Peptides against a protein of PDB entry 5KEZ. Designs and how they scored, part 32

Target 1, 320 residues: chain A of PDB entry 5KEZ
Amino acid sequence: NVAIYNPFRPWWERYQPVSYKLCTRSGNEDEFRNMVTRCNNVGVRIYVDAVINHMCGNAVSAGTSSTCGSYFNPGSRDFPAVPYSGWDFNDGKCKTGSGDIENYNDATQVRDCRLTGLLDLALEKDYVRSKIAEYMNHLIDIGVAGFRLDASKHMWPGDIKAILDKLHNLNSNWFPAGSKPFIYQEVIDLGGEPIKSSDYFGNGRVTEFKYGAKLGTVIRKWNGEKMSYLKNWGEGWGFVPSDRALVFVDNHDNQRGHGAGGASILTFWDARLYKMAVGFMLAHPYGFTRVMSSYRWPRQFQNGNDVNDWVGPPNNNGVI

## One batch from the design tools (peptide; aimed at target 1 H258 D306)

Design b2_p16_5_s3 (made by RFdiffusion4, then SolubleMPNN; from b2_p16_5, 7 letters changed)
Fold by OpenDDE base, seed 3:
Structure b2_p16_5_s3 (fold): chain B 320 residues (1-320), chain A 16 residues (1-16)
Amino acid sequence: as target 1 above (320 residues)
Amino acid sequence: KPQIDGWYEAAKKALS
């Protein structure tokens, strides 16, 4: 991915890929393989956050400022480490003046235009699908158990399916023969926009962002909410079917005060309430649960926003 | 406000 130095090595640089090389600030491919093996050997499975909707931002300077030193040129859509070229992006398909998503009530823009400048891959092309599948299959062969698909709402469900149909069975060294990768798709659907979580049920589970948002409200006792109202928690609260839901109290994004859920999201900063929420989530049978493990950073609020929300995990000069 | 991860907008602002 892009090595960003202003701000200094933010956590979100990981979501600006320039290649599919397993060479990042966390380590190299051999170290990753070693970690996966060690985890699998004790029954801990690895699920990779796969960024496949886009490459890096269009405004990033061309060069070799990347975690693995690969050259890239956003301006010319040149990512030779893949390789991708201008033919592999949706620049010509997006009809907005800026090339970015301008109207989130237009599902076509949401999927065909750039997400805040991130170069949007032409996932309708078999070439692009194959390159992504090769990346994911490499990970499967290493021994990962499945994937979180980042920015899924910005991809056509059919394109996702086409990629998933190319995936190998899981590594038989640790998984039963014929096992398929576990897929959960990040889809932010709090209502009010045309793209719905149900559009993606056919590909696997989806993130239910209503879960953390509503649970936070209840635990905080906002708007007169009571714990007793959780009697019909799950589908009764308008959430997706339990067998399609991946649930969480907070994630790496909304714990920083932005994204889906707003101020209702409980985080480790409110330790007591957070423990209550996480405890409830783990005890309640609804959905597939995900527990967040994070870190403290020097928060600095200006006009209600943390100006240090970019701060990544504890590191040594950018190396974790 | 669009229902996206907040970092997307933050990144755009930082890199623009």
Scores: peptide ipSAE 0.489, ipTM 0.937, DockQ to the pose 0.889
OpenDDE base, seeds 1, 2, 4, 5: peptide ipSAE 0.460, 0.430, 0.454, 0.452; ipTM 0.929, 0.917, 0.926, 0.926

Design b2_p16_5_s4 (made by RFdiffusion4, then SolubleMPNN; from b2_p16_5, 8 letters changed)
Fold by OpenDDE base, seed 4:
Structure b2_p16_5_s4 (fold): chain B 320 residues (1-320), chain A 16 residues (1-16)
Amino acid sequence: as target 1 above (320 residues)
Amino acid sequence: KPQIEGFYGAAKEKLS
């Protein structure tokens, strides 16, 4: 991915890929293989956060400032390490003046235009699908158990399916023969927008962002809500079917207080309430649970926004 | 009003 130095190595640089090389702030491919092996050997499975909707931001300077040193040129859509070129992006498909998503009530824009300037891959193309599948298959062959698909809302479900159909079975060294990768898709559906979580049920589980948002309001006793109202928690609250839901109290995005539940989201900053929420989540049978492991950072609020929300996990001069 | 727009708005300049 792009190596960002201003601010200094933010967490979100990981979501600006320039190649599919397993060479990042966390280590090289050999180290990754070693980690996966060691984890698998003790029953800990690895699920990769796969950034396949896009490459890096369109405004990033061309060069070799990347975690693996690969050259890239966002301006010309040149990512030779893949390789991708201008033919592999949705520049011509997006109809907005800016090239970015301008109206989230337009599903076509949401899927075909750039997410906050991130170069949008043409996932309709078999070539692109194959390159992504190759990346994911490489990981599968290494021994990962599945994937979180980043920004799934911004990909057509059919394109995702096409990629998933190209995936290998899991590595039989650790998984039963014929096992398929576990897929969960990040889809932010809090209602009110045309793209629905149900659009993605066919591909795997989806993130249920209503879970953390609503649980937060209940635990906080906002709007007169009571714990007793959790009696029919899950589908009874309008959430997706349990077998399609991946649930969580917070994630790295909404932990920073932007959208998707806003201030209702409980985090480790509110330790007591957070423990209550996480405890409830783990005790309740609804959905597949994900527990957040985060860190403290020096929050600095200016005009209601944390100017240090970019701060990533504890690191040694950028190396995690 | 769109939730995603509000969600990513603050990060737009950083990501672009």
Scores: peptide ipSAE 0.037, ipTM 0.778, DockQ to the pose 0.456
OpenDDE base, seeds 1, 2, 3, 5: peptide ipSAE 0.029, 0.034, 0.033, 0.035; ipTM 0.695, 0.773, 0.763, 0.769; seed 1 fails the geometry check

Design b2_p16_6 (made by RFdiffusion4)
Pose (drawn by RFdiffusion4):
Structure b2_p16_6 (pose): chain A 320 residues (1-320), chain P 16 residues (1-16)
Amino acid sequence: as target 1 above (320 residues)
Amino acid sequence: SPHTPGWAVRAKHHLS
């Protein structure tokens, strides 16, 4: 991924890919393979955050400021370490004047245009689908059990299916024959938009962002909500079917207060209420549960938004 | 407001 130095090494630089080499601030390929093997050998599975909607920001300076030193040039669309060229992006397919996503009532541009200027991969091309599948198959053979598909709302459900069609079964040393990767797609669907999370049920589960937003408001006793109202918690509140939901109280993004739910999201900063919300979630049968494990940063709210929400993991001059 | 990744909007904000 791009090594971003202003601001200094933000957590979200990891969502701007430069290549598919397994080489990050978290470690190299040997350390990754070692982790996956050790965890599988004690029965704990690894799920990978797959960033496949885009490469890095279109305005990022060319050069080798990358986590493995790989060269890249966003202005010329050259990512030779993959390789990707200008033919591999949606510049000619997007219809907005800016080339970015401008209107979320238009389902087409949400898919074909750049998300906040991030170079949008042409996922309809077999070559691009193959390069992504090669990356995910490398991970599957190492032994990962599934994927979180980042920014799934900005990918066509069919393109996702075409990529998944190319995946191997899970490593037969650890998983039964015919096992398929666990897929959960990150789609923020709070209603009122043309894209529905149900559009993605053919591919795997989806993140249910309504879950934590509603639970936070209820536990905080905001907006007239009471815990007694949780008697019909689940699809009774308009959530996706339980067997398609990946649920959580907070995630790495919205724990910073700017996300789906804003200030209502309970986090480790609100430890007393947070424990209660996690407890309710873990005790209730709805959904497959994910628990957050975080790091502290110097929060500094100005106008209800944290100007330090970009701060990366604890580090000594960028070394985690 | 649209239901989009907050980090991405904030990232654009910080990089502008």

Design b2_p16_6_s1 (made by RFdiffusion4, then SolubleMPNN; from b2_p16_6, 11 letters changed)
Fold by OpenDDE base, seed 1:
Structure b2_p16_6_s1 (fold): chain B 320 residues (1-320), chain A 16 residues (1-16)
Amino acid sequence: as target 1 above (320 residues)
Amino acid sequence: APSIDAGYVKAKEKMS
């Protein structure tokens, strides 16, 4: 991915790929392979956060300022390490003046235009689908069990399906023959926008962001909410079907206070309430549960906003 | 406000 130095190596640089090489501040490919093997040998499965909607930001300077040293040129849409070129992006398809998503009530913009300047891949092209599938298949062959598909809201469900149809079965050294990758898709659907979680049910599970948002409100006793109201928690609260839901109290985004769910989201910063929420989630039979493991950072609030919400995970590898 | 990843928003702000 792009190496960002201002601010200094933020967490979100990991979501600006310039290649599909497995070399980041978290480690190199050999280290990753070793970790996957060790985990699989004790029954711990690995699911990869796959960033396949886009490459890096349009405004990033061309050069070799990347974690694996690969050259890239956002201005010319040149990513030779893949390779991608100007033919592999949706620049000509997006009809907005800026090239960015300007109206989230327009599903076509949401999927065909750039997400906050991130170069939007033309996933309708078989070439692009194949390059992504090759990346994911490499991970499958290493021994991962599945994927979180980042920014699925910004991809057409049919394009995602086309990619998934190219995927190998899981590695038979650790999984039963014929096993398929576990897929869950990040779709932020709190209502009020045209793109719905149900659009993606055919591809796998979907993140249910209403879960953490509503649970936070209840645990905080906002608006007169009571724990007794959680008796029909799940579908009874208007959430997606249990067998399509991946649920969580918080994620890396809304943990920082400005993502889906707003101020209602409970985090480790509110330890007591957070334990209550996580405990309830694990006890209640709804959805596939995900427990967050995060880190502390030096929060600094200015005008109600944490100006240090960019701070990335601890790193001491001294390499990249 | 649209439902998007706050990290992506911050990335755009820092690079513009």
Scores: peptide ipSAE 0.060, ipTM 0.769, DockQ to the pose 0.847
OpenDDE base, seeds 2, 3, 4, 5: peptide ipSAE 0.039, 0.036, 0.027, 0.035; ipTM 0.771, 0.765, 0.674, 0.763; seeds 3, 4 fail the geometry check

Design b2_p16_6_s2 (made by RFdiffusion4, then SolubleMPNN; from b2_p16_6, 9 letters changed)
Fold by OpenDDE base, seed 1:
Structure b2_p16_6_s2 (fold): chain B 320 residues (1-320), chain A 16 residues (1-16)
Amino acid sequence: as target 1 above (320 residues)
Amino acid sequence: KPNIDASFVRAKEALS
């Protein structure tokens, strides 16, 4: 991915790819293979956060400032390490003046325009689908069990399906022959917008962002809500079907106060209430549960916003 | 540029 130095190596640089090389501040490919093997040997499965909607930001300077030294040029849409060129992006399809998503009430714009300047891949093209499938299949062959598909809301469900149809069965050294990768899709659907979580049910599970948002208000006793109201927690609260839901109290985005629950989201910063919420989530039989493991950073609030919400995880490999 | 979309921003404003 792009190496960002201002601010210094933020967490979100990991979501600005310039290649599909397994070479980041988290480690190299050999270290990743070793981890996957060790985990699989004790029954712990690995699911990769796959960034396949886009490449890096359009305003990033061209050069070799990346975690594995690969050259890239956002201005010309040149990513030779893949390779991608200007033919592989949705620049001509997006009809907004800026090239970015400007109106989230326009589903076509949400999927065909750039997410906050991130160069939007033309997933309708078989070439692009194949390059992504090659990346994911490499991971499957290493021994991963499945994927979180980042920014799925910004990809057409049919394009995602076309990619998934190209995937190998899981590695038979650890999984039964014919096993399929576990797929869950990040879709932010709190209601009120045209793109719905149900659009993606055919591809796998979907993140249910209403879960953490609503649970936070209940645990905090906001608006007179009571724990007794959680008796029909799940579908009874208007959430997606249990067998399609991936649920969580917080994630890396809303842990930093960025929407999808806002101030209602409980995090490790409020330890007591957070433990209550996580305990309830694990005890109640709704959805596939995900427990957060995060880190502390030096928060500095200005006008209600943490100006240090960019701070990345602790790292001892800052040379790459 | 953080990995945040407008839905997150709007949700924060609505629930803050």
Scores: peptide ipSAE 0.033, ipTM 0.688, DockQ to the pose 0.090
OpenDDE base, seeds 2, 3, 4, 5: peptide ipSAE 0.031, 0.033, 0.032, 0.032; ipTM 0.691, 0.703, 0.688, 0.688; seeds 2, 4 fail the geometry check

Design b2_p16_6_s3 (made by RFdiffusion4, then SolubleMPNN; from b2_p16_6, 9 letters changed)
Fold by OpenDDE base, seed 1:
Structure b2_p16_6_s3 (fold): chain B 320 residues (1-320), chain A 16 residues (1-16)
Amino acid sequence: as target 1 above (320 residues)
Amino acid sequence: KPSIDASYVRAKEALS
């Protein structure tokens, strides 16, 4: 991914890819292989956060300022480490003046235009689908069990399906023959927008962002909400079907006070209420549960916003 | 306010 130095190596630089090399501040490919093997050997499975909707921002300077030093040129859409070229992006398909998503009530813009300047991959092209599938299949060969598909809201469900149809069975060294990768798709659907979680049910599970948002409100006793109202928690609250839901109290985005859920989201910063919410989630039979493991950072609030919400995880391994 | 990941919003602000 792009190496960002201002602010200094933020966590979100990981979502600015320039190649599909397994080389980041978390480690190199050999270290990743080692971890996957050790985890699989004790029954712990690995699911990769796969960024496949886009490459890095269009305004990033060309050069080799990236993890593992791959060259890239956003201006010419040149990513030779893949390789991608100008033919592999939706520049001609997006009809907005800026090339960015301008109207989030227009589903075609949401999927065909750039997300905040991020170069939007032409996932309708078989070449692009194949390059992504090769990346994911490489991970499957290493021994991962599945994937979180980042920014799925910004990809056409049919394009996702086409990629998934190219995936191999899981590595038979650790998984039963014929096992398929576990797929869940990050789709932010709190209602009121055209893109719905149900659009993606055919590809796998979907994140249910209403879960953390509503649970936070109840646990905080906002708006007269009571714990007793959780009796029909799940489908009874208008959430997606349990067998399609991936649920969580918080994620890395809304843990920082932004994104889906707003101020209602409970985090480790409010330990008592957070433990209550996580305990309830694990006890109540709805959805596939995900528990957050995060880190503390030096928060500094200005005008209600944490100006240090960019701070990445601790790093002392020398990986640049 | 559109429902998107805050990471991308922050990235745009930092890189603009």
Scores: peptide ipSAE 0.289, ipTM 0.865, DockQ to the pose 0.857
OpenDDE base, seeds 2, 3, 4, 5: peptide ipSAE 0.211, 0.209, 0.201, 0.204; ipTM 0.816, 0.825, 0.817, 0.820

Design b2_p16_6_s4 (made by RFdiffusion4, then SolubleMPNN; from b2_p16_6, 10 letters changed)
Fold by OpenDDE base, seed 5:
Structure b2_p16_6_s4 (fold): chain B 320 residues (1-320), chain A 16 residues (1-16)
Amino acid sequence: as target 1 above (320 residues)
Amino acid sequence: KPNIDAGFVEAKKKLS
């Protein structure tokens, strides 16, 4: 991915890829392979956060300022380490003036335009699908058990399916022969927008963001909410079917602000309430559960927003 | 009372 120095190595630089090389601040490919092997050998499975909707931001300077030193040129859409070129992006499909998503009530914009300037891959192209599949298959061959598909909301479900159809079976050294990768898709659906989580049920599980938001309000006793109302927690609260749900109290995004559920979201900052919420989540049978492991950072609120929400995990001069 | 908007997280998530 790109190396961002202003601010200094933010967490979100990880989501601006310039190649599919396993060479990032987390380590190199050999180190990753070693970790996967060690984990698999003790029954711990690895699920990769796969960033396949886009490459890096359009405004990032061209050069070799990347975690693996690969050259890239956002301006010309040149990512030779893949390789991608201008033909592999949705620039011509997006009809907004900025090239970015401007209206989330326009599903076409959400899927064909750039997410906050991130160069949007033309996932309709078999070439692009194949390059992504090769990346994911390499990980599968290493021994990962599945994937979180980042920004799935911004990809057409059919394009995702086309990629998934190219995936290998899981590595038989650790998984039963014929096993398929576990897929869960990040789709933010809190209602009110045209893209629905149900659009993606065919590809795998989907993140249920209503879970943390609603649980937060209940635990916080906001709006007269009571714990007794959790009697029909899950589908009874309008959540997606349990077998399609990936649930969580918080994630790295919604713990960093007061928007998009941030205020209701319980985090480690509210330790007692957070433990209550996580305990409830783990005890309740609804959905596939995910527990967050995060870190403290120097929060500085201005106008209701943390100006330091970019701060990444503890590091030594950029090295994690 | 907080305003929960999915767009906020997405707009902020991958700021370039």
Scores: peptide ipSAE 0.055, ipTM 0.752, DockQ to the pose 0.193
OpenDDE base, seeds 1, 2, 3, 4: peptide ipSAE 0.053, 0.053, 0.054, 0.053; ipTM 0.725, 0.744, 0.752, 0.731; seed 3 fails the geometry check

Design b2_p16_7 (made by RFdiffusion4)
Pose (drawn by RFdiffusion4):
Structure b2_p16_7 (pose): chain A 320 residues (1-320), chain P 16 residues (1-16)
Amino acid sequence: as target 1 above (320 residues)
Amino acid sequence: SAAYDRWRAGTAALYS
């Protein structure tokens, strides 16, 4: 991923890929393989955050400011370490004047245009699908059990299916024969938009962002909500079917207060209420549960938004 | 930071 130095090494630089080499601030390929093997050998699975909708920002300076030293040039669309060229991006397919996503009532541009200027991969091309599949198969053979598909709303459900069609079964040393990767797609669907999370049920589960937003408001006793109203918690509140939901109280993004749910999202900063919300979630049968494990940062709210929400993991001059 | 500004604009659009 791009090594971003202003601001200094933000957590979200990891969502701007430069290549598919397994080389990050978290470690190299040897350390990654070692982790996956050790965890599988004690029965704990690894799920990978797959960033496949885009490469890095179009305005990022060319050079080798990358976590492995790989060269890249966003202006010329050259990512030779993969390799990707200008033919591999959606510049000619997007219809907005800016080339970015401008209107979320238009399902097409949400898919074909740049998400906040991030170079949008042409996922309809077999070559691009193959390069992504090669990356995910490398992970599957190492032994990962599934994937979180980042920014799934900005990918066509069919393109996702075409990529998944190319995946190996899970490593037969640890998983039964014919096992398929666990897929959960990150789609923020609070209603009122043309894209529905149900559009993605063919590919795997989806993140149910309504879950934590509603639970936070209820536990905080905001907006007239009471815990007694949780008697019919689940699809009774308009959530996706339980067998398609990945649920959580907060995630790495919206724990910073700017996300789906804003200030209502309970986090470790609100420890007393947070424990209660996590407890309710873990006790209730709805969904497959994910628990957040975080790091502290110097929060600094100005106008209800944290100007330090970009701060990366604890580090000494960028070393985690 | 320009990168941060761009990111903030993105989150404003996404969560609008």

Design b2_p16_7_s1 (made by RFdiffusion4, then SolubleMPNN; from b2_p16_7, 8 letters changed)
Fold by OpenDDE base, seed 3:
Formats: sequence, C-alpha cells, structure tokens
Structure b2_p16_7_s1 (fold): chain B 320 residues (1-320), chain A 16 residues (1-16)
Amino acid sequence: as target 1 above (320 residues)
Amino acid sequence: SAYAARLEAGVKKLYS
C-alpha cells in the first residue's frame, strides 16, 4: 500500500493499495506465511481484510513511496505491480463532475464513482476480477480461512459473486477438503439509502452496523432505552437475519466515527460500558461475533472531532 | 492527499 507520511503512517494507509504484494509495515510474505501456519496449527484461523474495491487515492503522488517499493502513478492509473492501467478503472463510467461519489442516494454513483478519491476499480471486467481472485487465492493457498471484503457497499453484488466464484477451496492441510472461504462483507446500511444489506446476502455474511449503534444506545440509556428492550434483540430490532449477520460493538472506523453509527458506539475509552456491551454480545446467540482489539492514541478534539483519529497502532518509526 | 476514514450518515467517508 501507499506509505503516507503526512500524517505519519496513519492506520488508513493500509486501505490504499498499490499492489497485491504481501509486503507491508506489518511484515513480508514469509513472515505472514509463518504467522498463518503457526496460528492454524493451534486452531486460530486468519481472515484477511481484503481491499478490492479500489486502489489508492487519486491525489497521492506518483513514485515508489509504498510499503514494498512498487511504483505507482495514480494520475495515470498506472499500477504496474498488478498490473492495472487506465482501462481497469471506472473513470469513464462515473458521470459525476468530480469523479467522486456525490449522491449516496444514487446507487450507481455509490458503485461506479470514487469513494472520496479512492481510484475505483472496474470490477465488471474479467481481467480485474481475475487479478483480485489471484490475490485472494494466493492467500487461500497460504492458509487463510476467509475474508472481510472492504467497502462491499461500493461494489456490485454480482461483481463480488464473480470474484468469489473464482476462489479455491481452503488449504486442506488445515481445513476439510472442499471447504470454502468464510466471507463477510462490509456493508453500512443504517437505513435511508437505496443500497441494502440484503443485496449482498447471496455472497456471504454482512456487517450489521445497527447492532453496535443500537446496543450502545441501550447500554448508555439514551432516549429512554432499557435493557429489558433487548428481549427481542436481533431480528426483532430490525436487524438482518442472524445467519447473515456479522456483529460487533465497534470497529476501527466507527471507533473514530461521528454521526449516524458513531456517537452511540461504545469503545474501550468507556471501559466499563464497553465490557458490558461486549459481554452481552458474546453471551447472546444473534449473529457471528467479532471482538475489536484496539489501542490508545493521543486524542485531540477540535470542534467535536478528534484530529488525531488517523493515528495507527503502536509502531517503531512506522514499522509495526 | 491523505484520507482519514469516518462514519457519518450511514456511509463510509474518507477525508483528506
């Protein structure tokens, strides 16, 4: 991915890929393979956060400032380490003036335009699908158990399906023969927009962002909410079917977020309430649970927003 | 420019 130095190596640089090389601030491919092997050998499975909707931001300077030294040129859509070129992006398909998503009530913009400058891959192209599948299959062959698909809301469900249909079975050294990768898709659906979580049920589980938002409200006792109201927690609260839901109290985004899905979110900063929420989540049968492991950073609020929400995990001069 | 992720109004947004 892009190595960003202003601010200094933020967490979100990891979501600006320039190649599919397993070479990042966390380590190289050999180290990753070693970790996966060691984890699998003790029954701990690895699920990769796969960034496949886009490459890096369009405004990032061209060059070799990347975690594996690969050259890239956002301006010309040149990512030779893949390789991708201008033919592999949705620049011509997006009809907004900026090239970015401007109206989230326009599903076509949400899928075909850039997510705040992130170069949007033309996932309708078999070439692009195949390059992504090759990346994911390499990980499967290493021994990962599945994937979180980042920014799934911004990909057409059919394109995701086409990629998933190219995936290998899991590595039989650790998984039963014929096992398929576990797929969960990041879809932010809090209502009010045309794209729905149900659009993605056919591809795997989806993130249920209502879960953490509503649970936070209840635990915080906001708006007169009571614990007794949790008696029909899950589908009774309008959440997606349990067998399609991946649930969580917070994630890396909404831990730093604001607005809808942000203000009510409980985090480790509110330790007691957070433990209550996580404990409840783990005790309740609804959905597939995910527990967040985070870190402290020097928060600095200006006008209600933390200007240091970019700060990544503890590191040694950018190396984790 | 650099992009920071946030959640607002039910969407994932990045700010640079």
Scores: peptide ipSAE 0.031, ipTM 0.739, DockQ to the pose 0.248
OpenDDE base, seeds 1, 2, 4, 5: peptide ipSAE 0.027, 0.029, 0.034, 0.027; ipTM 0.699, 0.731, 0.744, 0.719; seed 4 fails the geometry check

Design b2_p16_7_s2 (made by RFdiffusion4, then SolubleMPNN; from b2_p16_7, 8 letters changed)
Fold by OpenDDE base, seed 3:
Formats: structure tokens, C-alpha cells, sequence
Structure b2_p16_7_s2 (fold): chain B 320 residues (1-320), chain A 16 residues (1-16)
């Protein structure tokens, strides 16, 4: 991915890929392979956060400032380490003046335009699908158990399916023969927009952002909410079917006051309430649970916004 | 409420 130095090595640089090489601030490919092996050998499975909707931001300077030293040029859509070129992006398909998503009530913009400047891959192209599948298959062959598909809301479900149809079975050294990768898709659907979580049920599980948002409200006792109202928690609260839901109290975005959920989201900053919410989530049968493991950072609020929301995990000069 | 009402909703921040 791009190595960002202003601010200094933010967490979100990981979501601006310039190649599919497995060399990042976390380590090189050999170290990753070693980690996957060690984890699998003790029954801990690895699920990769796969950033496949886009490459890096259009405003990032061209050069070799990346975690693996690969050259890239956002201006010309040149990512030779893949390789991608201008033919592999949706620049000509997006009809907005800026090239960015401008109206979230327009599903075609949400899928075909740039997510806040992130260069949008032309996932309708078999070439692009194949490059992504090759990346994911390399990870599968290493021994990962599945994937979180980042920014799935911004990809056409059919394009995702086409990629998934190219995937190998899981590595038989650790998984039963014929096992398929576990897929969960990040789809933000709190209602009010045309893109629905149900659009993605056919590809795998989806994130249920209503879960953390509503649970936070209940635990905080906002709007007269009571724990007793959780009697029909899950589908009874309008959430997606349990067998399609991946649930969580917070994620890295809304933990920082961004993304879906708003101020109701509970985080480790409110330790007591957070433990209550996480405990309830783990005890309740609804959905597939995900627990956050995060870190403290020096929050600095200005006009209600944390100006240090970019801060990544504890590191040594950018190396975790 | 729509995602657009939230700062960085479903968004990854870019270099600035």
C-alpha cells in the first residue's frame, strides 16, 4: 500500500493499495506465511481484510513511496506491480463532475464512482476480476480461511460473485477437502439508501451495522431504551437474517466517530458499557460475532471531531 | 439515516 507520511503512517494507508504484494508495515510475505502457519496449527484461522474495490487515492503523488517499494502513478492510473492501467478503472463510467460519489441515493454512483477519491477499479472486467482472484487465491493457498471484503457496498454484487467463483478451495493441510473460503462483506445499510444488505446475501455474510448502533443505544439507556427490549434482539429488531449477519459492537471506522452508528457506538473508551455490550453480543446467538482488538491513541477533539483519528497502532517509526 | 450524513461513512481517508 501507499506509505503516507503526512500524517505519519495512518491506519488508513492500509486501505490504499498500490499492489497485491504481501509486504507491508506488518512484515513481509515470509513472515505472513509463518504467522498463518503457526495460527492454523493451533486452530486459529486467519481472515484477510481484502481491499479490492479500489487502489490508492487519486491525489497521492506518483513514485515509489509504498510499503513494498512498488512504483505507482495515480494520475495516470498506472499500477505496474499488478499491473493495472487506465483501462482498468471506472473513470469513464462515472458520470459525476468530480469523479467521486456525490449522491448516495444513486446506486450507480455508489458503485461506479470513486469513494472519496479512491481510484475505482473496473470490476466488470474479467482482467480485473482475475487479478483480484489471483491475489486472493495466493492468500488461500498460503492458508487463510476467508476474507472480509472491504467496501462491498461500492461493488456490484455480481462482480463480487464473479471474483468469488474464481477462488480455490481452502488449503487441505488445515481444512477439510473442498472447503470454501468464509466470506463476509462490509455493507453499510442503516436504511434510507437504495443499496441494501440483502443485495449481497448471495455472496456470503454481511456486516450488520444496525447491531452496534442499536445495542449502543440500549446499553446507554438512550431514548428510554431498556435491556428488556432485547428480548427479540436480532431479526425482531429489523436486522438481517442471523445466518447472513456478521455482528460487532464497533469497528475501526465508527470507533473513531466515523462510519455507521454515530455517537451510540460503544468503544473501549467507555470500558464498562463496552464490556457489557461485548458480553451480551457473545452470549446472544444472533449472527456471527466479531470482537475488536484496538489501542489507545491521543485523541484531540476540535469542533466535535478527533483530529488524531488517523493514528495507527503502536509502532516503531511506522513499523508495527 | 443515510451514510452520507456521517463523516467517512464507508470511506477510507486519503492523503491530504
Amino acid sequence: as target 1 above (320 residues)
Amino acid sequence: SPEAERLRAGVKKLYS
Scores: peptide ipSAE 0.082, ipTM 0.765, DockQ to the pose 0.086
OpenDDE base, seeds 1, 2, 4, 5: peptide ipSAE 0.041, 0.042, 0.037, 0.030; ipTM 0.774, 0.780, 0.756, 0.700; seeds 1, 2 fail the geometry check

Design b2_p16_7_s3 (made by RFdiffusion4, then SolubleMPNN; from b2_p16_7, 8 letters changed)
Fold by OpenDDE base, seed 1:
Structure b2_p16_7_s3 (fold): chain B 320 residues (1-320), chain A 16 residues (1-16)
Amino acid sequence: as target 1 above (320 residues)
Amino acid sequence: SAFAERLRKGVELLYS
C-alpha cells in the first residue's frame, strides 16, 4: 500500500493499495504464511480484509513510496505491479464533476465514482476481475478461510459474484475437499439510501451496522430504550436475516466516531458498557459474531472530533 | 451445545 507520512503512517494507508503484494507494516509474505499455518494447525481460521474496490488516492504523488517499494502513478492510473492502467478504472463511467461520489442517493455514483478520491477499479472488466481473483486465490492457496470484502457497497453485486466464481476451493491441507471461502461484505445500510444490504445476500453474509448502533442506544439507555426490549433482538428489530448477518459492537471506523452508528457506538474507551454489549452479543444467537481487537492512541478532541483518529497500530518491528 | 458455548464466551468477556 501507499506509505503516508503526513500524518505519519496512519491506519488508513492500509486501505490504499498500489499492488497485491503481501508486504506491509504488518509483515511480509513469509511471516503471513507462517501465521496462517500456525493458526490453522490449532483450529484458528484466518479471514482477510480484502481491498478490491479501489487502489490508492488520486492525489497521492507518483513514485515508489509504498510498503513494498512498488512504483505507482495515480495521475496516470499506472500500477505496473498488478498491472493496472488507465483502462482499468471507472473514470469514464463516473459523471460527477469531481470524479468522486457526490450523492449517496445515486446508486450509480456510489458504485462508479471514487470513494473520497480513491481510484475506482472497473470491476465490470474480466481482466480486473481476474487480477483480483488471482490475488485472492493466492491467499486461499496459502490457507486463509475467507474474506471480508471492503467497501462492498461501492461495488456492483454482480461484479463481486463474478470474482467469487473465479475462486479456488480452500486448501485441502486444513479444510475438507471442496470447501468454499467464507465471504462477508462490508455494506453500510442504516436505511435512507438506495443501496440495501439485501442486494448482496447472494454473495455471502453482510455487515449489520444497525446492530452496534441500536445495541449502543439500549445499553446507554438512550431514548427510553430498555434491556427488556431485546427479547426479540435480531430480525424482530428489523435486522437482516440471521444467516446473512455479520454482527459486531464496533469496528475500526465507528470506533473513531465517524463511521456508521454515530455517538451510540460503544468501544473499549467505555469499558464497562462495552463489556456488557460484547457479552450480550456473544451470548445471543443472532448473526455471526465478530469481536474487535484494537489499541489505544492519544485521543485529542477538538470541537467533538478526535484530531488523532488517524493513529495506526503500534509498530516496532522495522517493517517499512 | 452451541448456545452454551456462546453463553460461556459472553460471560467470560463480561467479567474480564
Scores: peptide ipSAE 0.040, ipTM 0.679, DockQ to the pose 0.017
OpenDDE base, seeds 2, 3, 4, 5: peptide ipSAE 0.021, 0.019, 0.032, 0.017; ipTM 0.610, 0.600, 0.714, 0.475

